# Designs tried in a protein design run: peptides against a protein of PDB entry 3S8F. Part 29

Target 1, 157 residues: chain A of PDB entry 3S8F
Amino acid sequence: VLTLFVAVPSLMTAFTVAASLEFAGRLRGGRGLFGWIRALPWDNPAFVAPVLGLLGFIPGGAGGIVNASFTLDYVVHNTAWVPGHFHLQVASLVTLTAMGSLYWLLPNLTGKPISDAQRRLGLAVVWLWFLGMMIMAVGLHWAGLLNVPRRAYIAQV
Target 2, 166 residues: chain B of PDB entry 3S8F
Amino acid sequence: DEHKAHKAILAYEKGWLAFSLAMLFVFIALIAYTLATHTAGVIPAGKLERVDPTTVRQEGPWADPAQAVVQTGPNQYTVYVLAFAFGYQPNPIEVPQGAEIVFKITSPDVIHGFHVEGTNINVEVLPGEVSTVRYTFKRPGEYRIICNQYCGLGHQNMFGTIVVKE

## One batch from the design tools (peptide; made by RFdiffusion4, then SolubleMPNN)

Design b1_p10_1_s3 (from b1_p10_1, 5 letters changed)
Fold by OpenDDE base, seed 1:
Structure b1_p10_1_s3 (fold): chain B 157 residues (1-157), chain C 166 residues (1-166), chain A 10 residues (1-10)
Amino acid sequence: as target 1 above (157 residues)
Amino acid sequence: as target 2 above (166 residues)
Amino acid sequence: SLEELALLVY
């Protein structure tokens, strides 16, 4: 029972970040329950990338709670479910955060702003990455529930 | 001003924290519900059983593959399985249809997996520990054993077979 | 063992 409470700090952190996003959106003129989302700088890949990473982290975090459950882990352990989980966590959140960080860091280090073409390309890259990761993750989780083994090139299903 | 902004931030943080806690309880509730409604498929972990991996090949019930399948009752068998680099012993494992099979699996070398296709048998096999899994095969035929834990260069080719006889 | 400890904490 106590094992599941390890998720509390991570959830608190995640939703604190969400709170910061809401505040930022409202500062940018967003109003209402959802208007603040639209007010966020979706034209900046340095912003979009880590936010998409956070979105991928949500189902990944939920899966983490499942994986931490002794009884449920029996079902999913060493199946395709597990790589589905960590691809959301690492290949989505961590990777997209790193990508976003580069979009912020490189212009600052070089003293040169990114061109509009580079910005648009960056947006395309992070969105396509996110889409691909979501497709992969859903597929892996689904396969895992069908008892497709991890670390094997063959499966009955 | 800064004070108003600070208060606003705190309000949003409190709201989202409350939401986070609520979601946590939702997840716990879902787990509890799943356990309450789907207990039939859960095989409880048994008591931790230890074995010496350095002698398991020479002495004990795993030493002779010809004696690996032991009838313990009229329709009950215990199968002593070794997972090793890179295969399973005995191979094939022959068991009768409809019998209750207790697999006792260990490793003499490194960590392996024991995943039986078409079943819910899926355990890691640790040197020095005995994994115990109980299963009844309802359908005759061949069931492939797959190693789903990386164990070396031959990992991808590490397979076994369970033959269920009518 | 770590496994036993994990079961106790759960």
Scores: peptide ipSAE 0.006, ipTM 0.807, DockQ to the pose 0.045; fails the geometry check
Fold by OpenDDE base, seed 3:
Structure b1_p10_1_s3 (fold): chain B 157 residues (1-157), chain C 166 residues (1-166), chain A 10 residues (1-10)
Amino acid sequence: as target 1 above (157 residues)
Amino acid sequence: as target 2 above (166 residues)
Amino acid sequence: SLEELALLVY
């Protein structure tokens, strides 16, 4: 088996999710090549959070292919690149999905909808989290490419 | 109409599948590009070399730090390095500028890192295995060796130095 | 090289 073949199921999952989102957007009145995106419920943090997680997962997935490549892994292994990858995969996708799940779950468990203020705050939290995570991830990947070591408090650069 | 919806979804899936395949090729291209630009001069070890970590300190090429640097050719050296809790030996490692250096690195205890600042030398060092890295220092000076694999309480202070002489 | 490519996809 080829190491890179492990990316195929992930890609299949990704396009299935994307297709579902497109279908949902079109059902909500979106038209055209990109109009369906605008039609998605961007006012709901339970939706926005996991979607932002998915967006962060795209470069993370690309990084996963890099990390899984024996030759390329030599370049990035045990550098700041690796934490950058982790924060995209875990701290972005998983965490944001968990956050989004909570925004759905808690109202359903309590039987009470979230207030508009809570909704707006939730959106702010999710977007700020995503932004901060992207900044950190880009920084870590960049540092990794500059050969900044992982698990070290000092670096030449 | 679930049937109609199903057909519509299939159309979307086909489009996204095509996109996904295209992106796969883009990723492969990026990998190839990265390899071409970042792996130049890096010769990965093609052979798995084993050593007994329990005796590596007592006998063999790693036993005496004073004999760790071995000239193997007119401009070629082999350096036998031990990464241990918590340091490197020899320390410093002295090598001439412009010479091809083959580092043979192993550990007598736990897994360590061997990351040389200012270079692309970065390998994990496993007890029982010999890590081989080939590098030519083009610039004289001091290069710090950093352990980038957690190895215990003193991990953060585990440093070495390579001194490249003119 | 083809060998390097093989290592990438191995």
Scores: peptide ipSAE 0.006, ipTM 0.798, DockQ to the pose 0.080
Fold by OpenDDE base, seed 4:
Structure b1_p10_1_s3 (fold): chain B 157 residues (1-157), chain C 166 residues (1-166), chain A 10 residues (1-10)
Amino acid sequence: as target 1 above (157 residues)
Amino acid sequence: as target 2 above (166 residues)
Amino acid sequence: SLEELALLVY
């Protein structure tokens, strides 16, 4: 079994999710090649959070291909690149998905809708989290390419 | 209406799958480009070599740090390095400038890292296995060895030094 | 090289 064979079903899943989002956006009145994106419910943190997680997951997934590649892994393995990858996969996708899930689940379980103030605060938190994670992840990947070691408090670069 | 919706979903899925396949080829092309332009000096993985971690300190080429550096040719050396909790042996490692150095690295205890700053030497060291790395130091000076694999409470202080002599 | 590319999918 080839290592990169795992990328095939993963990509299929990712683009299936994208297809679902396109359909949903078009049902909400979006038209054209990109109009469906604008039509999605960007005012709902329960939606925005996991979507931002997915956006972070894209470069993380690409990095996964690099990490799984025999030759390329030699360059990046146990450098700051690896934590960069993890922060996209776990601290972005998983964490943001968890946030989104809670934004939906708690109102549903309690029967009490979130206030408008809470909704706006939630959106701010999710977007700021995403921005911070992108900055951190890009920095870690860049540092990794400069041969900054993982799990060390000092580095030459 | 539901049936029409399902058909529409299928059409979108087919489109995105086609896009997915196209992107797959793009990624392969990018990887190929990266290999062609940025992989100069990559150290290939060696063959698996085994050693008994329970006896490596008592017998064999790793047992005596004073005998760790072995000249194997006019400008070729083999260095037998132990990575252990929490340091490296020998320390410092002294090698000549411009010589081809073959590092044979193993561990008597747990998994460690062997990352040499200023070089592309970066390998994991597993008990029971010998990691082999070839490198030629072009510049004299001191090169710090960093453990980049968590190995216990003293991990953060686990450093070594390679001294390259003129 | 082609051989190196093949190793990427190993």
Scores: peptide ipSAE 0.013, ipTM 0.796, DockQ to the pose 0.090
Fold by OpenDDE base, seed 5:
Structure b1_p10_1_s3 (fold): chain B 157 residues (1-157), chain C 166 residues (1-166), chain A 10 residues (1-10)
Amino acid sequence: as target 1 above (157 residues)
Amino acid sequence: as target 2 above (166 residues)
Amino acid sequence: SLEELALLVY
């Protein structure tokens, strides 16, 4: 009940952010159905991090609805599926948003912009984090569907 | 122009809201489709049954492991299982192949898991409540019971065995 | 606001 209650507002928030991004991309010269995406500041880790978090949150959100279903939860509950879901939600969206916020906050607090080297390193960290998170999440969800138990060091597969 | 920008933002917002609603229906449809096509093996919820966890070891059907397996019909059995820190009782659980087994599972202490490897049996066991699971073992052999809910220092070693006899 | 977010991303 709680999950479903939060699901609709969360979706609205996500797509509201998407609307703002589309507008921003178009202001930056992007045209067409997808051209605005390329026009976004992909060279800024403060931007890239939370966007990647949102992308990872999409399957996680869908999984949340699955977990909230009594019938479907019976299949996935206390399997590796659950930590897969958590890592998408917490370690993807929340963590990457926090990382992105720091890339914006620290330069503003210190009054010193980040160097180009720091910027490039930040981009590398964010992308590698996202990639690793996706690999782990997919693996955990898959294992969960194969009935690999949560909170156990053994599995039948 | 602030007004022009505001109008543009509203247009995009409306479009994305419409898209979000459409996606919501798609997700619901996918869930509905999955439920409609993959309903085999779903264990129906039983009646809510309560038990006193402080006395369950001393009296009642869980008190004697030797009496835990009860034949209720020609090819039907009820098995009264205790999940405790840190194991299962009885252990092993011996049942016939092809018989309908009704597991009545409860705990005298803390919350445990009851996950039978190789089956779709996977329930949490709460003190004071009786979990009812119905299953028919088609293949003989040993099935491991795994606790998949943290229950203390010995959680990782908490295992049981179901032996299905030909 | 949506407008503020757009300006930040611009």
Scores: peptide ipSAE 0.000, ipTM 0.767, DockQ to the pose 0.019

Design b1_p10_1_s4 (from b1_p10_1, 3 letters changed)
Fold by OpenDDE base, seed 5:
Structure b1_p10_1_s4 (fold): chain B 157 residues (1-157), chain C 166 residues (1-166), chain A 10 residues (1-10)
Amino acid sequence: as target 1 above (157 residues)
Amino acid sequence: as target 2 above (166 residues)
Amino acid sequence: SLLDLLLLVY
C-alpha cells in the first residue's frame, strides 16, 4: 500500500525536476521540443551524473510498481529481477547523485576548480558507470523473467 | 523579470505534470494488460495456517517423511514438506504425473525458500507458518528445489528433488 | 505475522 501511495508523488516530483531542466536548457539557448536537452551542461560531471541517475531511476520506479502488485510480484519475487531493480534505484540514482555531489562539493571545499583533465576523467567515469549499470540491470531483469533465482549460484537456464 | 520567470517556470511545471499523469495512465494500462494476459498461471495463496516450529519435527504430519505424501483423492495428493538447514524433507519427493499436488511447506528453524525449477512454484517458508502451493506436473522427470532465501552458511548447497513418475 | 505486517506496509 505504501509503495503505491508514494509512487504518484515520486513520479510527479521526477517530472517537476525535468521541468526545471527544460527551463534551464531554454535559458541556455535551447529551442524546440528537444533542443533544450542539447543546451544543458553535458560537459559538467556534476550535472551529468545525477541526470543519468534519474534516467536509470525511471524504469526502476516503474518496476517498483510491478513489484508492489501481488499478481505480478508472484512472477518476479526472489528472482534476479529484484537485484536488477535495486541496482537501478540505489546503484544508479543514489550512487550517481553522490558522485555528482562530490564533483560539486570538493572544488567548493578546497577553493580550487577542477582541472580540464579531471573534468574529462569525471565524465568518463560517470558515463562508463551508467553504461555498466544499464547492461547489468537489463541482464538481471531478463534473467529474472527467465526464472533465475535470487541468492543462488545455479540456474536452469 | 522575476515575475515573468516565475510564470514561465509554472507553465513548464504544469506541462510536465500533465505528462506525468499521462505516463501514470500508460503504466497502469500496461500493468492491466499484463495482468489480463498472464494471470492464468498464478497459484492462489492458501488460508493462513500456523504451526509450532519447536514441535513440528516430533509430532504432526511433518514428523515422519515416510508419511509425508498423502493421497487425498483419486488424482489428488498432499505433500507435507519441511525446509530446514540445510535441505528438504522428504527428499526426494515422489509424485505421479498429472495429479494435483498440494504442497504444505513449513520450517522448524529459520526462513527458507522453496523454488522449483521448471515451474512457477516459488514461495518463502517461515517458521510457524504453513505455505500452501497447488501444482500439477504435466511432464515426468526430476525437478530441482532451490533455496532462494539466505538461511546460513550452508544456504548455497541447500537443494531438493521432486521426482514425477509416469 | 511479520509477513502480514510487511504486506500492510507495502
Scores: peptide ipSAE 0.014, ipTM 0.762, DockQ to the pose 0.041; fails the geometry check
Fold by OpenDDE base, seed 1:
Structure b1_p10_1_s4 (fold): chain B 157 residues (1-157), chain C 166 residues (1-166), chain A 10 residues (1-10)
Amino acid sequence: as target 1 above (157 residues)
Amino acid sequence: as target 2 above (166 residues)
Amino acid sequence: SLLDLLLLVY
C-alpha cells in the first residue's frame, strides 16, 4: 500500500526548515558543525517556541511511522501511545508554533515591541510548556507500551 | 549577493533532504527488521467478515448469550461477543484455561473497543464487521474487558469480564 | 518472505 511514503512530504518539510535554521545560524556567525545552533536567537520567544515545537515533532514523526505500520499499530493502537503521539504533534508543534506566531504578530500589529519582562516571561512559558509536554509524552508512550488503554480512567499497570 | 545566498540555501536543503530520505529508509529498515525477527507476534488481519448490525441481536450466533460460547474442538472454542452501548454480552464470558479461544466480536449500534487487560487483545469493534481475535489464556482468573473507543455517555463505565476457569 | 513482511508495513 506504500502507506509509509506518506511521511515523505512531512519529513522533507521538517528538514527543509532545519536547513533554514542552519543557514540562519551561520549568517549570525555560527561556525562548525554545531556552532550555528548557538548562534540562533534563543532570547526571542517567537523563535524559541516553534523550534521547540519542531524538536517535539521529531519523536512524534517517528511515532507516526510506527502508528502507520499495520503490524506495529496492532501493538500501540488505542493505547496511551496514541495520545502521546498527537500531543507531540498538536500540543507541542502546533501549539508552540501558534505561541511563537503570536509573539511575532502582536508586536507588529500594535507597533509596540514587547518589554524585556514580557520577553523573559514568554521564554519561561515556552520552555515550561515544552518540558511539560515532553514529560507527558514520554509517560504516555511508556504507558502505551505497557498496554495502558486510551479513553479509559483505569489501567492494570 | 542574493544569488549567492540562494545557492547556499539550496546546498543546505539538499543535504537535509538527503538526510530526511536516509532517515526514512532507516525507519523502514528497523520496522522490517522487527517484523523479520519477531514474526511469531504478528497477527494476520484475515478476511473482512460482515454482519447486519440491525439483525445481529435477533438472528445468528450473537443472538443468544447462553449459546455464545461454542466448543469447536477438544480444546478450542469460539465466543460470539457483542459490544453494545454500554456493555458486553455474554458477561461474564466463561472459558477454560489453556483452550484456544476465537473471539468473534461485533456491534449492533456504534463503534466500540475490546481491550482485555492482561492480554494483547485490543481491537476496535465496528457495526457491520466481525473482529476475530485468537487467544489462549494460560492463567485462570478474571480478565476485565475495557472499551477504549468513545461510544457515548456511558463509555467510561462500559466493562466486561472474562472468567478463565481451571 | 521479506516481501510479505514489507507488504504488511506498507
Scores: peptide ipSAE 0.013, ipTM 0.802, DockQ to the pose 0.077
Fold by OpenDDE base, seed 3:
Structure b1_p10_1_s4 (fold): chain B 157 residues (1-157), chain C 166 residues (1-166), chain A 10 residues (1-10)
Amino acid sequence: as target 1 above (157 residues)
Amino acid sequence: as target 2 above (166 residues)
Amino acid sequence: SLLDLLLLVY
């Protein structure tokens, strides 16, 4: 029970970010229950990247709770499930956040905005990265549930 | 109009916090469901048992692979397994079908994995500790043991076999 | 009970 409460601050943080996004979207003219989402700057890779990271973090965070469970961890421990979790948390959230940060930081450091071509390329990169990571993560989690071992090049399945 | 903005943000935060709380309960429910449906697949952890990794090869129940399989009851066996760089002993491990097998696994050197394909047996093996796993093989055949914890240069080749006899 | 399960897990 106490261990589960560790998820509360994380959830609060995540949904506070969501609240900030909603507020921002509404300030940008978005209306209704979901209209604020469309109003967010989806044309900016510096925005899209970390948001996609957050989206990947949702199942990853849920998996984190599973992994933190002593009894459930027995099922998934040292299986392909764990790398799946890692690729959601590190290769998706952290990496995409870093990528997004760079898209913001570099223009500010250089004093030069990115070109439109660079912007479009950046969007393609972060979306493709996200898609690839999601496919891989789903596959790894699935394999893990089938008891495919971690750190092994072969498996019965 | 900072105050108005603050109030608006607060309202959004309250809504999302409520949603957060709801999601927390959803996750708890999912975990509970998983446990309820898969608890039988979870092998209870045994009591912490210690062993001296420096002497485990020379003395004690792990010292002689030929005596590693010990019948403890009519249909019950204890198997003393060493996971080492880079293999398992005994290898193969021969056990009867339908018998309750208690694996007691330890390591004389570094941390290894003990993952038995086709089963839910999956434990880390720590030097100085004895991992205890209870399992009953219902199907005869060969079950491969895989090391799923990196243990050195030969990790990828570290395999064992359990032979379940009719 | 749910509480028992939670206690088992955590």
Scores: peptide ipSAE 0.013, ipTM 0.795, DockQ to the pose 0.082
Fold by OpenDDE base, seed 2:
Structure b1_p10_1_s4 (fold): chain B 157 residues (1-157), chain C 166 residues (1-166), chain A 10 residues (1-10)
Amino acid sequence: as target 1 above (157 residues)
Amino acid sequence: as target 2 above (166 residues)
Amino acid sequence: SLLDLLLLVY
């Protein structure tokens, strides 16, 4: 009950954030239905990281609803599906948000801006992290649907 | 300027909220579709049944593994299974092919899993509660039972076997 | 029990 209760406010929050991003992109000169996306500061790891986290949250959030559904939970419960969900919500969304926050917070706290090399490295780290997490998450969800159990070293498939 | 900005933000929020609502209906539809097309093998939740974990090994239907398989009808059986640290009782569980099997599973110690490979049987087993699962084995052979809930140092080696006879 | 209540709410 609680999961479904928080799902709606979470969705509203996520889409409100998206609305803020659209507004920001249009202020930066983006036009059209999708032009505002390209206008966002994709050269800043402090921006890219949490946005990628939010993208991972989309399938993760949908999975949360699945996990909270009685009938569907019989299919996915205690399978590799569950850790797949966790790695989207925690290891992707939360972790990438934390990474992005550090790229903003540390320069502001120390008064020392990050170098261009550090910025590029940060972008590489964030994108590689996201890519790795997506590969792992897709694999875990797929394995879960094939009834591979969690917390077991032997898979039936 | 501030008023115009607020109005613009409100317009974008309204649009995205509308999209959010639309996506909600899409998700509901997808769930409905999944349920409609993949209903085969759905194990209904049984009625809550309690048992004393401190006495379940000494008295009652779980006490004697030789009496664990009970015929309740012409082609219906109830199997009383104990999940414990670290194994299952009885082991092996012998049942006939094509019979409707009702598993009554409980634990005398800690929480365990009951995951039967090759089937959709997958339930948690809580001390003091009886997990009820109904299943019909269509193919003869051996089915391995795996514990998929961490239950201690021997968790990884906790296995059982169901033998389905022709 | 409190646990049962929490599980019901979850």
Scores: peptide ipSAE 0.014, ipTM 0.756, DockQ to the pose 0.033

